Peptides against a protein of PDB entry 6A30. Designs and how they scored, part 9

Target 1, 150 residues: chain A of PDB entry 6A30
Amino acid sequence: AQDADNVLQPIMDLLDSNLTLFAKICEKTVLKRVLKELWKLVMNTMERTIVLPPLTDQTMIGTLLRKHGKGLEKGRVKLPSHSDGTQMIFNAAKELGQLSKLKDHMVREEAKSLTPKQCAVVELALDTIKQYFHAGGVGLKKTFLEKSPD

## One batch from the design tools (peptide; aimed at target 1 L19)

Design b1_p12_1_s3 (made by RFdiffusion4, then SolubleMPNN; from b1_p12_1, 4 letters changed)
Fold by OpenDDE base, seed 1:
Structure b1_p12_1_s3 (fold): chain B 150 residues (1-150), chain A 12 residues (1-12)
Amino acid sequence: as target 1 above (150 residues)
Amino acid sequence: SERIQRIKEAAE
C-alpha cells in the first residue's frame, strides 16, 4: 500500500494541478477530451514505471515531474485568455508527445513478468486512478476506464 | 477523496 502511494502520489499531484487548471478553463466537452489524453498518459507512465526498476522510478518520475514543475513558478495564474488556454493545452500535449518519444528511447526492456507484489501495487494504483478519473461521475465514464486498451 | 471533491466542485 505504501509503495503504491509513493508511486501514485507524484502522478496524482501532477494530475490534480493540471486537472484543476483545465476544469477551470475548459468547457465540459474539452475537459473530457483532456481527461482521456491524461488517462492514456498516466496508463503509459505507469506501465513504464512498473517495468523500470523501482529505485530509479521514483527519481525519474520525480525528476520528470520536477523538471516540468519547476517551470510552474507561482506566477499569478492570470486567467488565461481563451487563446492562452489553448496554448497551455498545446504545450501539455507537446509535453505528452515528448513523453511518448521517451517511449521510443526507453529500450523495450523485455516485458519482464511483474512480480506478484508489483502486480498488486499496479492493481491498487489502477483502481485509485480509475476512481480519480471517474471523479464521482463528473469525469470519465467507468465503461471507458474499464475497456480502455491502455 | 479531497482531489475528487475539487474536480466535482470545478465541474459544477
Scores: peptide ipSAE 0.020, ipTM 0.529, DockQ to the pose 0.628
OpenDDE base, seeds 2, 3, 4, 5: peptide ipSAE 0.020, 0.019, 0.020, 0.019; ipTM 0.528, 0.529, 0.529, 0.526

Design b1_p12_1_s4 (made by RFdiffusion4, then SolubleMPNN; from b1_p12_1, 4 letters changed)
Fold by OpenDDE base, seed 5:
Structure b1_p12_1_s4 (fold): chain B 150 residues (1-150), chain A 12 residues (1-12)
Amino acid sequence: as target 1 above (150 residues)
Amino acid sequence: MKRIEKIKEAAE
């Protein structure tokens, strides 16, 4: 449980911060597209974080994600002007894109089979993330979350 | 999701 929380918490914090903003500035159709891209990214990140490195090394990823998450000062969310919204999406996408570069340092180890512990963490993490992205029905459809190629 | 499920199934 604690290992799953250590993996999920940085991702959830990042998602909560960005999705709250996106929900305010995006129309429903745009929001769904953003959510689909974020879903893909989260699934890929989870695969890399849980499957490739041993769970013990996740403290480094958590520290890296925590360092990037502190930059969103609790400041009064001035409603970004319409131009600022696009830039914020771009910046958020760029920050999320940097998580993809973390792959290049980890790719060298052959895709080892998941340990039973890793499987349990993945199962818990996937359920939590599915619920998060479904958001009581206002987010992504259950059918998409269950049948996505990722 | 399907990819992750396949990886999980292969580990079981």
Scores: peptide ipSAE 0.186, ipTM 0.776, DockQ to the pose 0.024; fails the geometry check
OpenDDE base, seeds 1, 2, 3, 4: peptide ipSAE 0.181, 0.178, 0.180, 0.176; ipTM 0.772, 0.774, 0.772, 0.766; seeds 1, 2, 3, 4 fail the geometry check

Design b1_p12_2 (made by RFdiffusion4)
Pose (drawn by RFdiffusion4):
Structure b1_p12_2 (pose): chain A 105 residues (1-54, 100-150), chain P 12 residues (1-12)
Amino acid sequence: AQDADNVLQPIMDLLDSNLTLFAKICEKTVLKRVLKELWKLVMNTMERTIVLPPSKLKDHMVREEAKSLTPKQCAVVELALDTIKQYFHAGGVGLKKTFLEKSPD
Amino acid sequence: TERIKELEEKLK
C-alpha cells in the first residue's frame, strides 16, 4: 500500500491542484469531458511506458518473452491502478464507476 | 486513500 502511494504520488501532485481548480469553475458537462479526456491520457501513457510490450528468431521475427514483474511489483501495480480509478470517480463528482469500468482504455 | 478523500472534499 505504501509503495502504491509512492508510485501515484507524482501524477497526483500534478492533477490535484488542477482537478480541484476545475469542477469549481466548470459546468458539469465541461468537467466530465475534461476528466474523460485526462482519463484516456493517463491510461494510454501508462500503457506505453511501464508496460510496453516486449527480434529475428531463426528466420521470421518473433516477439520476445515478456519479463514478468515480481509478485510485489504486480500487487503494487494492481493497487495503484485501482486507486487511480477511485481518484477519477472522486466519490461521485468525477467519472461514474460504470464508465471507468467499461472504459476501453 | 487520504489524497482521494481530500480531493472528494475539495470537489464537494

Design b1_p12_2_s1 (made by RFdiffusion4, then SolubleMPNN; from b1_p12_2 with T1M E6K E8I)
Fold by OpenDDE base, seed 3:
Structure b1_p12_2_s1 (fold): chain B 150 residues (1-150), chain A 12 residues (1-12)
Amino acid sequence: as target 1 above (150 residues)
Amino acid sequence: MERIKKLIEKLK
């Protein structure tokens, strides 16, 4: 528990800080779009962290960000500084690459299965991340967070 | 989220 909290805390702090910033600078519609893309990125990163070895995560995050960043450009939304928001998402995703360290603590290299304790930690982590993305109701809807394909 | 939940259930 404590080791998982120590690994998750920096990520949670980063998410909280970024979500708070985005809530201040973005129009509601833009914010929700950014949050949905960030949510997909976080979920995909977690999925890969659970399945794939840590060393590939940085390269994959960069590829994912490049692939998803191009999707964000298609919206002619006058985001004030395109550079700062994209860079913050990039930095957030890069920091989420440290979730690979959570894997090193959770997945014994040889374990094809998660222990009950590891499952509980992942479930707790997911619930925590949902709460951050909900942000007391100013973020994403609970129904989206619970029923998203990711 | 559903994919991750399914993955967790598969890995239990």
Scores: peptide ipSAE 0.265, ipTM 0.843, DockQ to the pose 0.027; fails the geometry check
OpenDDE base, seeds 1, 2, 4, 5: peptide ipSAE 0.246, 0.243, 0.250, 0.263; ipTM 0.834, 0.829, 0.835, 0.842; seeds 1, 2, 4, 5 fail the geometry check

Design b1_p12_2_s2 (made by RFdiffusion4, then SolubleMPNN; from b1_p12_2, 6 letters changed)
Fold by OpenDDE base, seed 5:
Structure b1_p12_2_s2 (fold): chain B 150 residues (1-150), chain A 12 residues (1-12)
Amino acid sequence: as target 1 above (150 residues)
Amino acid sequence: MSRIQQLIEALK
């Protein structure tokens, strides 16, 4: 319960702030459209926060690159002549390819299957959000909330 | 009552 509340709190704060604004400005028909867009935003935010580990910490990529970069000792790569631009581009492309694999591996390692506990927290959070958007029947329809591909 | 429900009721 507490873990779900902690996950929901930022989302609920966002929703409450926006809904208060929209309630003042929007007619009922417009409000329903706004609620649908807010639903998509919430689902996308949850997916990114819970399922997609924040890849945005460029700091971890930097630290992992720094940790793996320490093993390449000072091999005095003799600066070969003018034809080496292509090899530098190839090495840079290979490093970028390894970075893409590392990104895929980090996405895969960070795509560590949600633990059963995390799944339970997400399920509880989703139910709470669905109830919030349904608003006792005056908000979004249950069929919309259940069929949303989001 | 959800905040949305309160807001919708206030519009009514």
Scores: peptide ipSAE 0.021, ipTM 0.463, DockQ to the pose 0.364
OpenDDE base, seeds 1, 2, 3, 4: peptide ipSAE 0.017, 0.020, 0.020, 0.019; ipTM 0.350, 0.506, 0.457, 0.535

Design b1_p12_2_s3 (made by RFdiffusion4, then SolubleMPNN; from b1_p12_2 with T1M E2S E8V)
Fold by OpenDDE base, seed 4:
Structure b1_p12_2_s3 (fold): chain B 150 residues (1-150), chain A 12 residues (1-12)
Amino acid sequence: as target 1 above (150 residues)
Amino acid sequence: MSRIKELVEKLK
């Protein structure tokens, strides 16, 4: 459990900051679209992280996200005023775009087998991410999460 | 999700 939490923490911090902003600014339909794209991004990032680098470093996802997310000010997402909403969305999109850069920096190597411990960590991480995106029913539908090709 | 699950199962 703790290992999965350590791996997920940087992702969760990023998602919490951005989704809180989007939930305040975006209409429900727009928010759902954003969530779907974020889901794809997270899943693709996880896929690459699982296959390419050795998950021996519990900090791998964290380090990768931290390396690319250093521009994420731990700024308390102040409720953007209506005037700042566009800039805040742009900044949030830029921050999320750093996850896409992570994808570009990962050199495709041969798939490495996972240890049972690593598999358990990944499974727990995936479940946590699903729960997060479902958000008690206000987020993505369970059917989408389970049937997504990602 | 499905691809990641498949990868995890394949890598066990």
Scores: peptide ipSAE 0.019, ipTM 0.420, DockQ to the pose 0.028; fails the geometry check
OpenDDE base, seeds 1, 2, 3, 5: peptide ipSAE 0.018, 0.018, 0.016, 0.017; ipTM 0.408, 0.400, 0.451, 0.456; seeds 1, 2, 3, 5 fail the geometry check

Design b1_p12_2_s4 (made by RFdiffusion4, then SolubleMPNN; from b1_p12_2, 5 letters changed)
Fold by OpenDDE base, seed 3:
Structure b1_p12_2_s4 (fold): chain B 150 residues (1-150), chain A 12 residues (1-12)
Amino acid sequence: as target 1 above (150 residues)
Amino acid sequence: MERIERLVKKLK
């Protein structure tokens, strides 16, 4: 419960702010069209965030970099001579190549199954979002939310 | 929705 609420809170705050405005200014037919497009957007965003987490989650990169960064203690920065530039580029390219292999391994490991806990959080989040868009019957039809291709 | 539910089922 709490984990799902923490994930949903930023989305819900954004939706509440915008939908309150749209409910005041839009006719019922226009509002339903807006709700359908917002539904697609939320579903696509959730799919990208949960199934294909963008590599830009600085927290995962920060945790991975923090595990590898503990080994570079007190090496005296000697300014590399002009010959060391090519070796630094080669080492950086080799590290980028290892990061590419690590990316393929992480994509293969992140393509691993959600933990049962993560699946339960996603299911609870989906039910909460369905209830929100249904809005006690004034929003989208339950049949649309359940049978949507999204 | 059906797409996400299918993805969640594949990830279980």
Scores: peptide ipSAE 0.028, ipTM 0.581, DockQ to the pose 0.028; fails the geometry check
OpenDDE base, seeds 1, 2, 4, 5: peptide ipSAE 0.028, 0.027, 0.025, 0.027; ipTM 0.573, 0.562, 0.566, 0.584; seeds 1, 2, 4, 5 fail the geometry check

Design b1_p12_3 (made by RFdiffusion4)
Pose (drawn by RFdiffusion4):
Structure b1_p12_3 (pose): chain A 105 residues (1-54, 100-150), chain P 12 residues (1-12)
Amino acid sequence: AQDADNVLQPIMDLLDSNLTLFAKICEKTVLKRVLKELWKLVMNTMERTIVLPPSKLKDHMVREEAKSLTPKQCAVVELALDTIKQYFHAGGVGLKKTFLEKSPD
Amino acid sequence: ATRIEELTKKLE
């Protein structure tokens, strides 16, 4: 849990002062649109940074084996991910839980 | 968790 906090700390320091500034000055729809968009952005960047997928093999170029995360690493990632979701739900001001769950991103 | 709680309160 402490490790997951440390992982999310950088992105939370960025968004905190912001998300906060918004919903204060945005219409509901405007806020929802921005959050839906920032959501897609965070999920995409995570997909393309911490978990980029894995070369000529014999003759025909095959994808390499993924280097598995350690058990502790897997758990930190799952928890941190579940936490960002709750962060964007924001207990009922952010994105709805139903939207986040079915988010294709 | 505390950051989510603080953020939720600020947004309310």

Design b1_p12_3_s1 (made by RFdiffusion4, then SolubleMPNN; from b1_p12_3 with A1M T2S E12K)
Fold by OpenDDE base, seed 5:
Structure b1_p12_3_s1 (fold): chain B 150 residues (1-150), chain A 12 residues (1-12)
Amino acid sequence: as target 1 above (150 residues)
Amino acid sequence: MSRIEELTKKLK
C-alpha cells in the first residue's frame, strides 16, 4: 500500500494541479477531451517511471562515467595533429555506443521482470488511477480506461 | 469522491 502511494503521489499532484485549472477554464466537452489527454500523459508517465527506472539519477551515470573516466587520466594527451579528429569522433562514438549498450543493459537489467511485489504495486496504482478517472461514471468511460492502448 | 467527480458536478 505505501509503495503504491509513493508511486501515485507525483501523478496525483499532477492531476490535481491540472484538473483544478481546467475545471475553471474548460467547458464540459473540452474537459472530457482534456481528461483523455491527461490519461495518456499519466499512462506514459507511469510506463516511464515503472518500466524505465528513473534515468534521472544523474549520479549513477555520473559515477559510472567517473569510474570509466578514471582510467583515462594519466595518458599524456599529446595534442594529436589534424588527422586525430576522426579518431576522437570514433572514440566518442564508441563511448556513446558503450553508453547506449550500458543504457540498454541497465534497461535490460532493470527490465528484470518486475518482482511480484512491484507488479502488485503497479496493479494497485492502475486500479486507483482508473477509479480516479472514472469518477463514479461522470468521468471517462470504463471501456475507454480498460481498452486504452496507453 | 474523486476530484474529477467533484469538478464534473460543479460543471452541471
Scores: peptide ipSAE 0.023, ipTM 0.483, DockQ to the pose 0.361
OpenDDE base, seeds 1, 2, 3, 4: peptide ipSAE 0.015, 0.017, 0.020, 0.023; ipTM 0.412, 0.485, 0.512, 0.511

Design b1_p12_3_s2 (made by RFdiffusion4, then SolubleMPNN; from b1_p12_3 with A1M T2K E12K)
Fold by OpenDDE base, seed 5:
Structure b1_p12_3_s2 (fold): chain B 150 residues (1-150), chain A 12 residues (1-12)
Amino acid sequence: as target 1 above (150 residues)
Amino acid sequence: MKRIEELTKKLK
């Protein structure tokens, strides 16, 4: 449980901040496209975070993600003007792009078989993330989440 | 998703 929470918390903090923003500024069709790309990114990040580093190194990823998450103070989000929305999407995409750079620093070590503990963490994490992205039916369809190649 | 499920199934 605690290990899954340590993996999920930085991801959820990032998702909560960005998805709340995207839900306010994006049309439903655009939001669904963003959610699909975020889903791929989260799945790929989770695969790497759980498969590549031993569970002991999660403190470094958590610290890196937590350093970037502290900048969004709960400031009264003035409804960004339409021009500000595009810039916010661009900035959010840039922040998400930095998560892709974490890919380049993770040495392509051989696909080590997951331990039973890692599998349990992955299963719990996947269920939580699926529920999050489904968002009671307003997010991604269950069929997409289940059938995605990721 | 399928890739992760395949990775987890290989251990079960």
Scores: peptide ipSAE 0.090, ipTM 0.681, DockQ to the pose 0.029; fails the geometry check
OpenDDE base, seeds 1, 2, 3, 4: peptide ipSAE 0.081, 0.072, 0.067, 0.072; ipTM 0.670, 0.662, 0.661, 0.664; seeds 1, 2, 3, 4 fail the geometry check

Design b1_p12_3_s3 (made by RFdiffusion4, then SolubleMPNN; from b1_p12_3, 4 letters changed)
Fold by OpenDDE base, seed 3:
Structure b1_p12_3_s3 (fold): chain B 150 residues (1-150), chain A 12 residues (1-12)
Amino acid sequence: as target 1 above (150 residues)
Amino acid sequence: MKRIEELTEKLK
């Protein structure tokens, strides 16, 4: 529950703010169209964020760096002199090249099954979002939410 | 929705 709420909170805050405005300014037919497009957007965002988290999520990078970072001794980073700029770019490019191999390894590991905990969080999140978009019957039809290809 | 459910099921 709490984990699902934490994941949903930013989305819900955004939706509440915008949908309140749209409900005031849009006709019912236009509002339903907007809700359908927002539904697709939310579903696609959940797919990308929960199922296929982008490698750019600092939390995933932080956890991965924390697993591999136990080997980097306290090397006092001397500020490189002006001549070391090219070497830094080359080292950064080499590190980015290693990150590409790590990406292939991580895509293969992240394509692994969601943990049972993650599945439960996704299920709770989906139910909450369905209820939100249904909005007691004034929003999207349950049949649309359940049968949508998204 | 169905796509996410399918993906979630494949990931169980």
Scores: peptide ipSAE 0.023, ipTM 0.504, DockQ to the pose 0.028; fails the geometry check
OpenDDE base, seeds 1, 2, 4, 5: peptide ipSAE 0.023, 0.022, 0.022, 0.022; ipTM 0.505, 0.496, 0.509, 0.498; seeds 1, 2, 4, 5 fail the geometry check

Design b1_p12_3_s4 (made by RFdiffusion4, then SolubleMPNN; from b1_p12_3, 8 letters changed)
Fold by OpenDDE base, seed 2:
Structure b1_p12_3_s4 (fold): chain B 150 residues (1-150), chain A 12 residues (1-12)
Amino acid sequence: as target 1 above (150 residues)
Amino acid sequence: MERIKKLEEELK
């Protein structure tokens, strides 16, 4: 439990901030597309974060994510004017794009076999992420989350 | 999702 929470916390902090924004400014059809791309990104990030480094070295990824996440002040979401919403989407997409650059720095280590402890952390993390992306039926369909190629 | 499940199955 606690190890899964430590892995999830940096991802959840980023997702909560950005998805709350997207849910307010995006139409349902656009939001569903954004959620699908975020799902792929989260799955790829989780695969790398849990499979490549031991859980003890995740302090580096948490520090990297925390170093980049410090810029999202708890800004009282004034409904941005229609012009500000596009810039906020662009900034959020740019922050998510920085998670893709974290991809390039981690590519060089051979896929180590997961330990049984890491598998249990992955299972708990996946269930939490699926529930989050499902969002009581407002988000992605359960069938998509279970059968996605990611 | 399926890739992660495959990694979990290779370890069981």
Scores: peptide ipSAE 0.026, ipTM 0.506, DockQ to the pose 0.027; fails the geometry check
OpenDDE base, seeds 1, 3, 4, 5: peptide ipSAE 0.025, 0.026, 0.023, 0.025; ipTM 0.504, 0.528, 0.519, 0.524; seeds 1, 3, 4, 5 fail the geometry check

Design b1_p12_4 (made by RFdiffusion4; failed a check: the pose's geometry)
Pose (drawn by RFdiffusion4):
Parts: sequence; C-alpha cells; structure tokens
Structure b1_p12_4 (pose): chain A 105 residues (1-54, 100-150), chain P 12 residues (1-12)
Amino acid sequence: AQDADNVLQPIMDLLDSNLTLFAKICEKTVLKRVLKELWKLVMNTMERTIVLPPSKLKDHMVREEAKSLTPKQCAVVELALDTIKQYFHAGGVGLKKTFLEKSPD
Amino acid sequence: TERIEELTEKLK
C-alpha cells in the first residue's frame, strides 16, 4: 500500500490543485467532460510508458517474451490502478463508477 | 486513501 502511494504521488501532486480548482468553477457537464478526457489521457500514457509491449526470430520477425513484473510489483500496479479509479470517481463528484469500469481505455 | 478523501471533501 505504501509503495502504491509512492507511485501515484507524482500524478496526484499534479492533478490535486487542479481537479480541485475545476469542479469549483465548472458546470457539471464541463467538469465531467474534462475529467473524462483527463481520464483517457492518464490511462493511455500509462499504457504507453510502464507497460509498453515487448525482433527477427529465425526468419519472420516475432514479438519477444514480456519480462514479467515481480509479485510485489504486480500487486503495487493493481492497487495503484484501482486507486486512480477511485480518485476519478471522487466519491460522487467525478466520473461515475459505471463509466470508469466500462471505460475502453 | 487520505488524498482521495481530501479531494472528495474539497470537490463537495
């Protein structure tokens, strides 16, 4: 849990003062649109940074084997991910849980 | 968790 907090710390320091500033000054729809968009952005960047997918093999170029995360690493990633979801739900001001769950991103 | 709670309170 402490490790997951440390992972999310950088992105939370960035969004905190912000998400906070918004909903204070945005209509509900405007806030929802921004959060939905920032949500897609975070999920996409995570997909393309900490988990980028894995070369000519014999003759025909095959994808390499993925280097597995350690068990502790897998757990930290799962928890941190589940935490960002709750962070964007924000207990009922952010995105709905139903939306986040079915988010294709 | 504490950060989510503080954020939720600020947003409400």

Design b1_p12_4_s1 (made by RFdiffusion4, then SolubleMPNN; from b1_p12_4, 5 letters changed; failed a check: the pose's geometry)
Amino acid sequence: MDRIKKLTEELK

Design b1_p12_4_s2 (made by RFdiffusion4, then SolubleMPNN; from b1_p12_4 with T1M E2S E5K; failed a check: the pose's geometry)
Amino acid sequence: MSRIKELTEKLK

Design b1_p12_4_s3 (made by RFdiffusion4, then SolubleMPNN; from b1_p12_4, 4 letters changed; failed a check: the pose's geometry)
Amino acid sequence: MERIEKLTKELK

Design b1_p12_4_s4 (made by RFdiffusion4, then SolubleMPNN; from b1_p12_4, 5 letters changed; failed a check: the pose's geometry)
Amino acid sequence: MSRIKALTEALK

Design b1_p12_5 (made by RFdiffusion4)
Pose (drawn by RFdiffusion4):
Order: structure tokens, then C-alpha cells, then sequence
Structure b1_p12_5 (pose): chain A 105 residues (1-54, 100-150), chain P 12 residues (1-12)
């Protein structure tokens, strides 16, 4: 849990002062649109940074084996991910849980 | 604000 907090700390320091500033000054729809968009951005960047997928093999260029995360690493990633989701739900001001769960991103 | 409080709770 402590490790997951440390992982999310950088992105939370960025969004905190913000998300906070918004909903204070945005209509519901405007806020929802921004959060839905920031959500897609965070999920995409994560997909393309910490988990980028894995070369000519014999003759025909095959994808290499993925280097598995350690058990502790897998757990930290799962929890940190589940935490960002609750962060964007924000207990009922952010995105609905139903939307986040079915988010294709 | 409500959002600030909710974000603090989630973060704690």
C-alpha cells in the first residue's frame, strides 16, 4: 500500500490542485467532459510507458517474451490502478463507477 | 469543496 502511494504521488500532486480548481468553476457537463478526457490521457500514457509491449527470430520477426513483473510489483500496479479509478470517481463528483469500469481505455 | 474533501479521503 505504501509503495502504491509512492507511485501515484507524482500524478496526484499534478492533478490535485487542478481537479480541485475545476469542479469549483465548471458546469457539471464541462467538468465531466474534462475528467473523461484527462482519464483517457492518464490510462493511455500508462499503457505506453510502464507497460510497453516487448526481433528477427530465425527468419520472420517475432515478438519477444515479456519480462514479468515481480509479485510485489504486480500487486503495487493493481492497487495503484484501482486507486486512480477511485480518485477519478471522487466519491460521486467525478466520473461514475459504471463509466470507469466499462472504459475501453 | 466537496471534490477537494473527496480527493483527500481517497488519497488518505
Amino acid sequence: AQDADNVLQPIMDLLDSNLTLFAKICEKTVLKRVLKELWKLVMNTMERTIVLPPSKLKDHMVREEAKSLTPKQCAVVELALDTIKQYFHAGGVGLKKTFLEKSPD
Amino acid sequence: SELEEALEEVRE

Design b1_p12_5_s1 (made by RFdiffusion4, then SolubleMPNN; from b1_p12_5, 6 letters changed)
Fold by OpenDDE base, seed 4:
Structure b1_p12_5_s1 (fold): chain B 150 residues (1-150), chain A 12 residues (1-12)
Amino acid sequence: as target 1 above (150 residues)
Amino acid sequence: SELEKKLKEIWS
């Protein structure tokens, strides 16, 4: 449980920050689509991250959160342009881009097989994240969450 | 649980 928490906490912090921002600027239909994309991104990131030692993961996620990276990634979510909204969208897109970069930079160490302990941590982490995204039935559908690669 | 709470708040 503690190991799962260590893996999840950086992701939760990032998701909390992003979701708070998106909730303020997006309508529910757009937000739902964003959540689906975030879910995919989180799952893909976890797949790559779990191979790394937990401490390295926290440091890497923390570093990515701290590095206001200069990279203009073109992920233009077409939201209704209010001038102030555009900057917020840009910032949100930048944060999502940082998550994507995290995914790409997470080098899967050559451990071809997870240890039983690592598997247990992954399973617990996945279950927890699924529950978060389901949000007691108000979030993403269980059927959608179960279709993600485990 | 904090993320779940936030999601519930967003979708409420």
Scores: peptide ipSAE 0.062, ipTM 0.651, DockQ to the pose 0.129
OpenDDE base, seeds 1, 2, 3, 5: peptide ipSAE 0.048, 0.027, 0.026, 0.046; ipTM 0.641, 0.632, 0.637, 0.635

Design b1_p12_5_s2 (made by RFdiffusion4, then SolubleMPNN; from b1_p12_5, 7 letters changed)
Fold by OpenDDE base, seed 2:
Structure b1_p12_5_s2 (fold): chain B 150 residues (1-150), chain A 12 residues (1-12)
Amino acid sequence: as target 1 above (150 residues)
Amino acid sequence: SKLEENLKKIWS
């Protein structure tokens, strides 16, 4: 559990920050679409991360998220002007795009077999992320989450 | 979790 938490914490912090931002600037239907795209991105990233040693991936993800997340000040998000909102969406999209680029860098490494312990950590991590996106039924539907790559 | 609660709040 602790290992899964350590793996997920940087991702969850990024998601929480971005979702908080999106919730403030997006209508609910747009937000739902954003959540679906985030879900796909997270699943794709995790799928690629499974190929690499978890500790190295945590460091890389953590470093990447730390390097790019330092700009998201926990500041009182005043309702940005329309121009500021667009820039914030662009910046958030850029950050997500950087996660995609990290994915591209990770794909270059040969697929390594996971140990049973690593598999258990990944399974727990996936369940946690599914629960997060489902949000007790308020978020994404279970059927949608189960159709995604496990 | 704190994250789930935040997400619930967002969807409320």
Scores: peptide ipSAE 0.104, ipTM 0.732, DockQ to the pose 0.132
OpenDDE base, seeds 1, 3, 4, 5: peptide ipSAE 0.097, 0.091, 0.116, 0.100; ipTM 0.730, 0.722, 0.741, 0.718; seed 4 fails the geometry check

Design b1_p12_5_s3 (made by RFdiffusion4, then SolubleMPNN; from b1_p12_5, 7 letters changed)
Fold by OpenDDE base, seed 3:
Structure b1_p12_5_s3 (fold): chain B 150 residues (1-150), chain A 12 residues (1-12)
Amino acid sequence: as target 1 above (150 residues)
Amino acid sequence: SELAKKLQEIWS
């Protein structure tokens, strides 16, 4: 549990900071869409970090943005502020893409397979992240969260 | 649970 908390704390701090900012500037419907995209980004980043060979941060970010960024661009975010909210979302996504460095903390060995201990830590981490994004029912729906591979 | 509570506060 402590190991999972130590691994997740930097990610949760980043998410908290960005979501706090978005909550102030976005309508609830827009914020929900942003949260869905962030969830996808986090899950894809974790999957690649754990299962796939190491990618450069730039390559990983570029691949994630190419796959999911089109969904953000097509959503006309009506922000009341003159600030390009789309650019802020992309910047937040870029920062979250740096989670590739988390691989060094989670996978100590060059092995593509996790040890049973590492699997337990990852499972606990995923449950914690799901609870965070669900937020007691006011965040993302459980059905949406369960579509992401554990 | 603490993180979920913080997010719930943001959404409220």
Scores: peptide ipSAE 0.072, ipTM 0.691, DockQ to the pose 0.190
OpenDDE base, seeds 1, 2, 4, 5: peptide ipSAE 0.056, 0.055, 0.048, 0.068; ipTM 0.678, 0.680, 0.679, 0.688; seed 1 fails the geometry check

Design b1_p12_5_s4 (made by RFdiffusion4, then SolubleMPNN; from b1_p12_5, 5 letters changed)
Fold by OpenDDE base, seed 4:
Order: sequence, then structure tokens, then C-alpha cells
Structure b1_p12_5_s4 (fold): chain B 150 residues (1-150), chain A 12 residues (1-12)
Amino acid sequence: as target 1 above (150 residues)
Amino acid sequence: SELEEKLKQVWS
């Protein structure tokens, strides 16, 4: 569990920052849609991160985010505190774009099989993410999460 | 998880 948390923490920090902003400015229906898109993006990013380059350490995702995400500090996106709503939305969109760019910048190599240890880490990571996005029922539905590409 | 709790706070 700790290993999974370490791997996912940078992504979750980014998500938390964006979701916090969206929660303030968006209706729940819009927020849910955003969350669904983020879920898909995260899953796709993880797939590439895990399957293409070997999951070697707990800092891989964090390192990738820091490398490809501008404005990321320690895997967390900083939002302007005194910006107007328009600027905040723009910044949030930009930050979401960083995740997309991360996906696009991942090295396209042949899919490699994971070792049993790596598989276990991935499974734990996925469970953690699912729990996070479900948020005790206030987030995404389990049925939706189970349909996601794991 | 700690992450789940954070999200709960966002959705609450």
C-alpha cells in the first residue's frame, strides 16, 4: 500500500489541486464529467507508464510529471491564489494539459511483461486510485470505475 | 486511504 501511495502521490496531488478548483467553480454534474475524463486520462497514462517502461521505482510517475509538467512543484500544481475565475480555469486547463502531454511524451516501446512484483504494485496502485475516485460513494460510481481500462 | 479522504473533502 505504501509503495502504491508513493507512486501515485504526485498524480493525486495534481488531481487534488485541479479538483479543488473545479469543485469551487463547477456544478456537480460538470465536476463529475471532468472527473470521468481525468480518470480515463490517468488510466491511460498509467498503462503507458507501466507497460512500456518498466515500473522500476516509486518515483517514476513523479519524475515523469516533473519532467514534462511545467509549473509542477514536487508533483503538485500551483494555482494562483488571487486570480479571477477565468484565469483559474485557464490555469486548470493548462495543468490538465500537462497530463495529456505526459501521455504523449511517454516513450513508445514494445509492451513488456511485468514481473510478479511489479504486477502486485500495479494492482495495489489501481485499487488505491479506484478508492480515491470513488471517495466513499460521493465520487465516481464503482460500476464506472470497473469499466475503466485497468 | 489518505487520498480517498482528500477527495471526500472535495466532494463534500
Scores: peptide ipSAE 0.082, ipTM 0.695, DockQ to the pose 0.183
OpenDDE base, seeds 1, 2, 3, 5: peptide ipSAE 0.067, 0.074, 0.070, 0.073; ipTM 0.683, 0.684, 0.685, 0.667

